# Peptides against a protein of PDB entry 3H8D, part 96

Target 1, 122 residues: chain A of PDB entry 3H8D
Amino acid sequence: DMKRQQRFFRIPFIRPADQYKDPQNKKKGWWYAHFDGPWIARQMELHPDKPPILLVAGKDDMEMCELNLEETGLTRKRGAEILPRQFEEIWERCGGIQYLQSAIESRQARPTYATAMLQNLL

## One batch from the design tools (peptide; made by RFdiffusion4, then SolubleMPNN)

Design b2_p17_6_s1 (from b2_p17_6 with T2E S4E Y14V S16R)
Fold by OpenDDE base, seed 3:
Structure b2_p17_6_s1 (fold): chain B 122 residues (1-122), chain C 122 residues (1-122), chain A 17 residues (1-17)
Amino acid sequence: as target 1 above (122 residues)
Amino acid sequence: as target 1 above (122 residues)
Amino acid sequence: IEPESDEMEPQVTVPRG
């Protein structure tokens, strides 16, 4: 059902190695998620010291959030939810369109709102 | 196409009578809009001194924003765009569900993402 | 203000349906 609520989230993360360091020595990354209804459709990770990671449902399930949206508690974390464009802008800059397209063409992507939107765009 | 981007906006307004008054004497209202793709689907107005106004496409076109989203400049106004839930919460509290339902049942509502979502809910 | 995390995924909360 393409009418499912599309919700987007972002939370910062600190590398385990930096966990107990002084604030100035903690390098922050950013974890992004797109939920198509209760389940994650896309995930993206910005790292301070390596290339971004892009993940799409079907192809990358083993590396993606396994919790449904409610289980994550993201909806109750202040400041975690972001606008769709705040996700999409970074997604695009990281090459997400091409990544998802390739996953669709290789038949690795699970149909989601994200896949439908991409196919509607092309 | 139910895959159109759903975007929500809020801007404050001052009553004409208060326009030139001191800041402490300006009562702010809030103008809300839901755009289903390029066109407004729902509009809501919170007033400091009267009941809220609810408007839905088809039924209330003459009272709703006539500009397409791009023409409004809302997408370029800092802080204007809000999360879907920020709109929906107020919409619900103002009786928007009932208002839209009645408009659907009376066949006054134009089909939009909003109407489809409501019908999916009921 | 978002809480910082040491995880690459959201922390587990109370499961809900």
Scores: peptide ipSAE 0.024, ipTM 0.600, DockQ to the pose 0.076
Fold by OpenDDE base, seed 2:
Structure b2_p17_6_s1 (fold): chain B 122 residues (1-122), chain C 122 residues (1-122), chain A 17 residues (1-17)
Amino acid sequence: as target 1 above (122 residues)
Amino acid sequence: as target 1 above (122 residues)
Amino acid sequence: IEPESDEMEPQVTVPRG
């Protein structure tokens, strides 16, 4: 149902190897998620030392959050939820539009709000 | 195949909320995994402020590592791999034997090396 | 919860009773 609530989240991470290092040696990454209702539709990871990772439901299920939104606790984590544009801006910059489009064309993408929006755009 | 390689891993974690706190306020947890070949068979989390979490394949798939072993990068993470007994000692102490046994009896456990070993024991 | 990693997706804290 395209009427499902669309919610977006971002949380920082420090690599386990860096957790106990001095601040200057802690390389911060960012984990992003788009939930279409209870289930993840898109996921994105920004790394300080490698290219961003883009993931879309259907194609990349094995690499994406396996929990439904409620199970993640993200909705109860202060500061985790972000505005849609805060996700989309990064997604677009990282080539997410093309990535999702290709997944749709190859029939790898599961239908989500994200796929529907892209199909409206193109 | 019960001839699959059994590999065990442990990595520390600091809760995201604690990552930027002073050392005394960083509560360290431990994440444990048992891989039966490429797929996780058991997972365990030690928390400083709540009971340990025990998870077994089949029953708890949605709460366990969704990646195959190669995808995790654990085999390439220095210091992550541990000896079998280093996993089993903690597993036993946390009630893992009874937990897995119950999962087998309720037909919730996926057959793994862990289930086979337990069935040999009991 | 799976610990955060650059080789794995960072995991969030899952509330448990």
Scores: peptide ipSAE 0.025, ipTM 0.500, DockQ to the pose 0.085
Fold by OpenDDE base, seed 1:
Structure b2_p17_6_s1 (fold): chain B 122 residues (1-122), chain C 122 residues (1-122), chain A 17 residues (1-17)
Amino acid sequence: as target 1 above (122 residues)
Amino acid sequence: as target 1 above (122 residues)
Amino acid sequence: IEPESDEMEPQVTVPRG
């Protein structure tokens, strides 16, 4: 099988409630995604007013990006793509290792690059 | 076996002949490296005054970085690490695919992530 | 500078060219 390219992205977002407010009243969050080839493997959301959200493929599909990478246009958005470590640092800070591990153990995680890497780690 | 992290780096260099010249007379080149885990898999050099140099592990070991990644300090140098595509774009422009392919065919290339990916492509 | 997203997920974009 072909190896898949691992690509990571980050974009800012504004809460729907703040969408039409003045800039000073818009609280910025951050949306992160890890794509394992064409499909998302992990998603992470940093919010200004609530705890981070961690999502992993298989378990959280309905809450994650449904578009394949090309459909997202992320690869064509300047500044969206980030280094792996830029994703992983935040992921780990937010308890992503434990979150993914639990998803694997409960058989909720779809096998991805992320699951494989974690299983290498443990 | 554990999967290895693929990391890419770029740093500027000045030709030895220009080392002590005034800034205006220093022609800047660029040194690129692809590390497959701890060891370099590909190296590339863009020169201001001669054709690019492409190097692949196994074939060109004596002309490539001999330090393992941690020893280089590259991971601790701000701005040194680049995205995979930033490396690959230049690599392809410089004929890297053909260069690596030839090294594989001649049995000169050491198996790396790069060789595996190329073999997936062809 | 890139525009901010008003949504928590990216939307489909039209290819450029």
Scores: peptide ipSAE 0.025, ipTM 0.592, DockQ to the pose 0.066
Fold by OpenDDE base, seed 4:
Structure b2_p17_6_s1 (fold): chain B 122 residues (1-122), chain C 122 residues (1-122), chain A 17 residues (1-17)
Amino acid sequence: as target 1 above (122 residues)
Amino acid sequence: as target 1 above (122 residues)
Amino acid sequence: IEPESDEMEPQVTVPRG
């Protein structure tokens, strides 16, 4: 259960509008994922031109990555895997603690490593 | 004003999770844009795994393409430009008429070719 | 309630062999 491997990943995006521009004119966004074992527990997106997006399992399943970790290929992408703190630091800045807390309180969150950790923190 | 050129574009995207999969395993989404002259008037996104997203100028500016048409490079991407009906057909299916109407009624929509056309329709 | 917009697509990296 809590023995599931916690793994975190980050990959860059570009805007569709910038897709065919020269590299120097492409603004990057960042897609973050926290996998609690084979399944995503949290997702986060940083965009250069709009607010960050936070997503938590149970509540936001339809908007999140639907693939299990192995299906994503993230583990095979060099440089995609990041340290836990690299995820959490951004998550905290974006208001992820409150977001997940609210999802727990509203009974929308699926229990995950993340929900357990947050409940221990509070 | 209404003499501005109405141009429509569609470009595909893939899920971050599918980014590094084999081509046959990448599910496509579609990003649509309507430009009323140099500026975007409507945006629409079709995803394989979540509801379509509709966006209209004035209301959703922050979530929409921030570049003017020329800056996007869309006009230079072969196959990106589509016919008006190709946009409108999908827009209608997604509930775009009601979405834009609501934005007009709430006074959130910026006047565009699209708002004018809708007002003529109603 | 406004739906979340996801207009970003993954940046394609060119593999070096």
Scores: peptide ipSAE 0.026, ipTM 0.490, DockQ to the pose 0.094

Design b2_p17_6_s2 (from b2_p17_6, 9 letters changed)
Fold by OpenDDE base, seed 4:
Structure b2_p17_6_s2 (fold): chain B 122 residues (1-122), chain C 122 residues (1-122), chain A 17 residues (1-17)
Amino acid sequence: as target 1 above (122 residues)
Amino acid sequence: as target 1 above (122 residues)
Amino acid sequence: IEPASAEMPAEVSVPRG
């Protein structure tokens, strides 16, 4: 249902492999999530030393957040919630439109608000 | 269409009647707007010295912003855009749910995303 | 090795149950 609340979040992360390194060697990334109602629709990870990771529901479920929105605690985490444009600007820069388009065309993407909006754009 | 982008804005204002007063006598209020696509769906005004003003599309069109979203320049005004919850929290506190409900029941409210969401709630 | 995704940090998640 397109009436589901669309909520966007951003949090910093340290890669698991870097957890036990000295602080100066812990490369900070950024984790972005778009929730279409209770379930994640898109996920994006920014890294300083590798290409951005783009993930879309249906195609990349096994690599995405498995928690529903309430389980994440993001709605209660101060400063985590961001504006839609704060997500979309980065998504676009990272090639997210093409990525999601390809996932739709290959029938891998689960229908979400994101897929619907893209289909309205194209 | 429920696929229209829902965008929320907040800007400070000085009441027209206070424009030419000394700065200390200019009581600052807050203007809130919910745009359902290009058109305003809800408007709210907070004042320090009078009850909040609640306005809904259809019922209160003559008292609401007459500009479409692009005409307002709000999308280009830094710091103007706010999260949905930042609007809704205030809307709820000010009795907005009841206000919109009454407007719907009296058939004065124009159908918007706001009316649809309220009807989902009730 | 680096994981394909970092997902959400566990410390941010609310405990299940």
Scores: peptide ipSAE 0.030, ipTM 0.582, DockQ to the pose 0.042
Fold by OpenDDE base, seed 1:
Structure b2_p17_6_s2 (fold): chain B 122 residues (1-122), chain C 122 residues (1-122), chain A 17 residues (1-17)
Amino acid sequence: as target 1 above (122 residues)
Amino acid sequence: as target 1 above (122 residues)
Amino acid sequence: IEPASAEMPAEVSVPRG
């Protein structure tokens, strides 16, 4: 159902190795999530010193957020929710369109709002 | 097509009567818009000293924004775009659900994402 | 080669204890 609410979130994270270091020595990463209704559709991680990680529902379920949207508490976390374009801009730069397209063609991607939008774009 | 992008915007306005007054004497209003793809679906206006105005596509076309989304330039105006919940929260408080419901039942509302969502809610 | 995903921040994890 394409009428499901699409919600996007971004939160920072510190690498485990930097957890106890001085603030100036902590490298910040960014965690992004796209929820298609209660279910995650896409996840993306920006790291300070390694390539971005792109994940899509169906293909990468074991590496993605296992909680439904309400369980995450993201909707109640001030400053966590972002605009769709704020997610998509980074997604595109990181090669997300190609990544999702490949997952669709290989029959690994679960149908989501993201897959439907891609089909309309290509 | 329920796969259309839903985008929400908010901009302040000053009443014409206060246009040339000192800053402390200017009463600020708020203009809200919900676009269902390129077309406006809902418009809402908060005024300092009169009731909120609610408008829905089909019923209130002559009182609503006549420009398609791209023509408005809203997508390029910094700080104009808001989250869906930021629109819906005000919409609900102003009686928007009842207003839209009445417009649907009277056959005045044009089918939009907003009408579809209401049908799923009721 | 696919890099391993980082652990989710605690803010979005349900404690298991």
Scores: peptide ipSAE 0.030, ipTM 0.581, DockQ to the pose 0.040
Fold by OpenDDE base, seed 5:
Structure b2_p17_6_s2 (fold): chain B 122 residues (1-122), chain C 122 residues (1-122), chain A 17 residues (1-17)
Amino acid sequence: as target 1 above (122 residues)
Amino acid sequence: as target 1 above (122 residues)
Amino acid sequence: IEPASAEMPAEVSVPRG
């Protein structure tokens, strides 16, 4: 439904291994989420020391945020919400287009705003 | 076309009458723009001393930004780009829904993402 | 096997307080 608000969020995360290190030794990763209405459509994790993780709804449900948007509290977290382009720029750089496309072609992707947009692009 | 990026911007403006006043006497207004791809779909102006101005493409073309998005330089202006909700919240408060609806019903509104969204809502 | 997905940052959980 074209009525759903597309909202994007980014929050830093610290590697589990660095959780108890001094702040100076805590390399921050970045957790990104695209919510298509109440439900997540895409998730992305940038790590300081490993390749990015790209996740798309349907295919990667078990690895993605299970909470609806309101349940996450992201909308209430100052500085968490980002512009669509701030998500898309990283998504594109990380090969997200190909990743989502592959998920669509393999019939693993759940239809979302993201899948619809990609289908319109392609 | 669902492919077009929806981008929103806000910049302060000073009233022409206050242009040469001391900074403390310059009441700032706010200029808002919604670009549906390269072209403006909605414009909104918040004034410190008069009612807001709402403008929609097709109806108010002569009063709206005539430049395409790239020509505006808004994408390169730090702090200008805002979240969709930051635009929509003000738009809604200013009666933008009714304004756009009226423009649609009078056949004055140019089809845009905004008109499509409203038609889907309604 | 390190879980390939970073655990959702604890910050994504609404403090149920």
Scores: peptide ipSAE 0.031, ipTM 0.602, DockQ to the pose 0.039
Fold by OpenDDE base, seed 3:
Structure b2_p17_6_s2 (fold): chain B 122 residues (1-122), chain C 122 residues (1-122), chain A 17 residues (1-17)
Amino acid sequence: as target 1 above (122 residues)
Amino acid sequence: as target 1 above (122 residues)
Amino acid sequence: IEPASAEMPAEVSVPRG
């Protein structure tokens, strides 16, 4: 549904193991989200010490944000919202196209704006 | 074509009459652009002393940016690119929906992502 | 199975209304 607003967010996270350490010893990760309307379509996590995590709706629902966009408060968090390209650039670099493609082929992906866009490109 | 990247930009402009005045006497306007892939789809200008100007591809081509996105250098201009909603919010406030709708109805609008989105909403 | 996903940053929280 092309009518749904596509919104992208990025917030830093600190590893649980580092949460009580001095700020200088806290390595930041980055949590990325693509919301297709009220619901998350893609999630991506960049970590300082492990491979990126890519998640797509339908396949990875249990590992993704279960809150709708309004519930997250992300729209009200200053600096959280990012440009579509800022998400897509990282998504592409991390192999997100292949990941989503495989999820579509396996019929694990829930149809979203992301799946539609990919299916239009391939 | 859903495959084209939608990108939005905003840059300030100084009125020609004020260009040689002291900075304090220069009233800023704002130039907004929606690019549907390489070509502009919508343009909007906020002025300090006159009504907003709304322009849509097909109808207002002669008054709109004739450069493709790459030629503009906007993608390389720090702070120029804005979120889709930052454009749409102003567009809506200025009556852009009605303006584009009328252009579609009169068959003056060139089909773009903007026209497609509007036609999906109505 | 430790969820490979880092828990949503504590910053993603339901605003208490």
Scores: peptide ipSAE 0.030, ipTM 0.601, DockQ to the pose 0.039

Design b2_p17_6_s3 (from b2_p17_6, 5 letters changed)
Fold by OpenDDE base, seed 4:
Structure b2_p17_6_s3 (fold): chain B 122 residues (1-122), chain C 122 residues (1-122), chain A 17 residues (1-17)
Amino acid sequence: as target 1 above (122 residues)
Amino acid sequence: as target 1 above (122 residues)
Amino acid sequence: IEPDSDEMEPQVDVPRG
């Protein structure tokens, strides 16, 4: 339902390889999530030393957050919530539009707000 | 350091494919984590319809929790913490010993409490 | 569930700094 609240979140991560390194030698990545209501619609990972990872509901279910939004605690994590554009800008730069489009065309995408918006764009 | 606190956690997950299904049709998996101090040492995923996934620090870093223990909030999630044996029993049944051993022998394992204990067992 | 993306998933409430 288009009535679901679209919410976006970002949190940093550090690679296990850098866990024990000095702070200056820890490279941070960024984990991004788009929730279409209570369920994740898109996920994205920005890494310091490898290509971005893009994930879409339906196609990449087994690689995405399994918790509902409330279970994640993201709504309670100060600074985690970001604006839609803050997500979308990075999503676009990483080829998210094409990735999601491909998932739709291959019938791998679960219908979400993101698929609906993409279908309206195209 | 062997002085680090070993802590174990378990939380359920539901596949994205089942998110919108009726509760009776949702199959729960289980996510398990072993933290050696602040950092994850082992991760395990029990799925309802596919083989278990075993992960060890060093080898599977990119597939494991990137947050330090405090960042996960697991210490604050009621019911998430489990006893060592509750983890180890499932780990053993899923072939975790052999998996970790292989990672040690291929020099993929990051030294952890788990590697130390395994090395003491063999 | 491939662990790479699941690893990046907030598994529990992240403590407020």
Scores: peptide ipSAE 0.028, ipTM 0.519, DockQ to the pose 0.058; fails the geometry check
Fold by OpenDDE base, seed 2:
Structure b2_p17_6_s3 (fold): chain B 122 residues (1-122), chain C 122 residues (1-122), chain A 17 residues (1-17)
Amino acid sequence: as target 1 above (122 residues)
Amino acid sequence: as target 1 above (122 residues)
Amino acid sequence: IEPDSDEMEPQVDVPRG
C-alpha cells in the first residue's frame, strides 16, 4: 500500500465585503489545505477580521473541500503548494492540535494521516 | 461600464463517505456556480442522498466560493463551463427562484445579475 | 441550524498547458 502523499497548499482569498474595494482596502485572507492522498484531511482559513477557521475531515466534511486534489487544480496552480511545516506552523498557532484531538475524542474525526500523527504524539 | 459576463460552471464531486469506495459505489454529486463578472452570484450543490443546497451572494457568502473566477481556474478546466440554461434549469427545479426571492425580501441578498433578473420578472 | 459552512473550498482550476 503506497503511503499516500501528504501535500499542502495555500491560496489567498478576498472576503466578499472587499470584492469591489481598491486593492489597498482589500484585506486578504489565506486558505490552507492538507491533502492526505487524493482527499482533504485538514482545512484552515486565516481571516483579517475574525478568528481562524479550523476544519478536520469527518467532523467538518460539509464545510471542507469536496473535490479530490486533482479536481481542485491546486497542484497545477503556481505557488499554491507549500511545505508541510508551513502548514503545521500555522495550524499549531491556531489551536489545531487541540481541535483535532477533540474531534478524535468525540468520534467525529475520520481517520487520516493527521489523526494518525496526533495519536503517535499523544 | 462593460456588462459583466455571466458565466456558469459545473463540476462533479464525490461525497467524503464514498471517497474510498469502488467507482460503482461512488455516488457523484454536482457543484454548480454562477459568476456575475469575477465574483460568484449563485452556488448550487446536487447531492445523491440529501436535498440540494442553494446559495446566494450576500446571504450565504460564508458558504460560497470566496475566490474570484480567475482564481478558481474553472475557466481553464475542460468541460466545466456550461450554458446559462443548463444552470437555470436545475436552479428552478431546486426552488432557486423562491430561495433568491426570500433572500431579497429579507435584505440578505447582495445585488447581482441574478437579483436584477428576478426583479425584472416579478 | 445556520450552516456555518464559511469554508469555501478553493476550486483552483489551473490551465492545463
Scores: peptide ipSAE 0.033, ipTM 0.492, DockQ to the pose 0.041; fails the geometry check
Fold by OpenDDE base, seed 5:
Structure b2_p17_6_s3 (fold): chain B 122 residues (1-122), chain C 122 residues (1-122), chain A 17 residues (1-17)
Amino acid sequence: as target 1 above (122 residues)
Amino acid sequence: as target 1 above (122 residues)
Amino acid sequence: IEPDSDEMEPQVDVPRG
């Protein structure tokens, strides 16, 4: 249903190897999520030292957040929620359009708001 | 179309009477807008010294922003765009649900994402 | 080796499992 609320979140993460290092030596990554209603539609991970990771529902379910939005507590975490464009700008920069398109074409992508929007664009 | 991007904005305003006063004597109000695609769906104005103003498309067109989203420049104004919940929380607090509901019931409201969402709630 | 997806998931309010 297109009436589902689209919500976007970003939280920093620190690599396990840096967990116990001094703050100045901790390299932060960024975890991004797009929720189409209660369930994740897209996930993206920016790493300080490796290529970004793009994940889309249906194709990458096993690597994506398995919790519903309420279970994540993201809506209650101050500073976690971001504007749609804050997600989309990074998504686009990381090749997300092509990634999702490929997932759609291969019939790996679960239908989401994201897939619908992309289909409108192409 | 439910696929239209829902974007929300907030900008401060100073009353004309306070325009030339010292900064500490300027009372700020807040102008809020919800755009359903290119066109405004809801507008809200918080005033420091009078009740909030609620406006909905169809009913209050003459009092609402007449420019399309691009014409407003809001998308390019740093700090203007806000999260949906930042709008909705104030909207709800100001009686927006009842206001829009009444506009729908009286057949004054133009169909928008906002009207559709309210119809889902009720 | 990519980090485990569990390591990249947000902190949750409800314990998993």
Scores: peptide ipSAE 0.029, ipTM 0.606, DockQ to the pose 0.043; fails the geometry check
Fold by OpenDDE base, seed 3:
Structure b2_p17_6_s3 (fold): chain B 122 residues (1-122), chain C 122 residues (1-122), chain A 17 residues (1-17)
Amino acid sequence: as target 1 above (122 residues)
Amino acid sequence: as target 1 above (122 residues)
Amino acid sequence: IEPDSDEMEPQVDVPRG
């Protein structure tokens, strides 16, 4: 059902190696998620010291959030929810369109709102 | 197409009578809009001194924003765009569900993402 | 204010099914 609520989230993360360091020595990354209804459709990770990671449902399920949206508590975390464009802008800059397209063409992507939107765009 | 981007906006307004008053004497209202793709689907107005106004496409077109989203410049106004829930929460509190439902049942509402979502809910 | 996380996955909340 393409009418499912599309919700987007971002949370910062600290590398394990920096966990106990002073704040100035903690390099923050950013974890992004797109939920198509209760389940994650896309995930993206910005790292301070390596390339971004892009993940799409179907193809990358083993590396993606396994919790449904409610289980994550993201909806109750202040400041976690972001605008769709705040996700999409970074997604695009990281090559997410091409990544998802390739996943669709290889038949690795699970149909989601994200896949449908991309197919509408092309 | 229910895959159109759903975008929500809020801007404050000052009553004409207060336009030239001191800041402390200006009562602010809030103008809300839901755009289903390029066109407004729902509009809501919170007033400091009268009941809220609810408007839905088809029924209330003459009272709603006539500009397409791009023409409004809302997407370029800092802080204007809000999360879907920020709109929906106020919409619900103002009786928007019942208002839209009545508009659907009376066949006054134009089909939009909003109407489809409501019909999915009921 | 967004809380920091030590993990790449969101923290588990109470399971909701």
Scores: peptide ipSAE 0.025, ipTM 0.607, DockQ to the pose 0.076

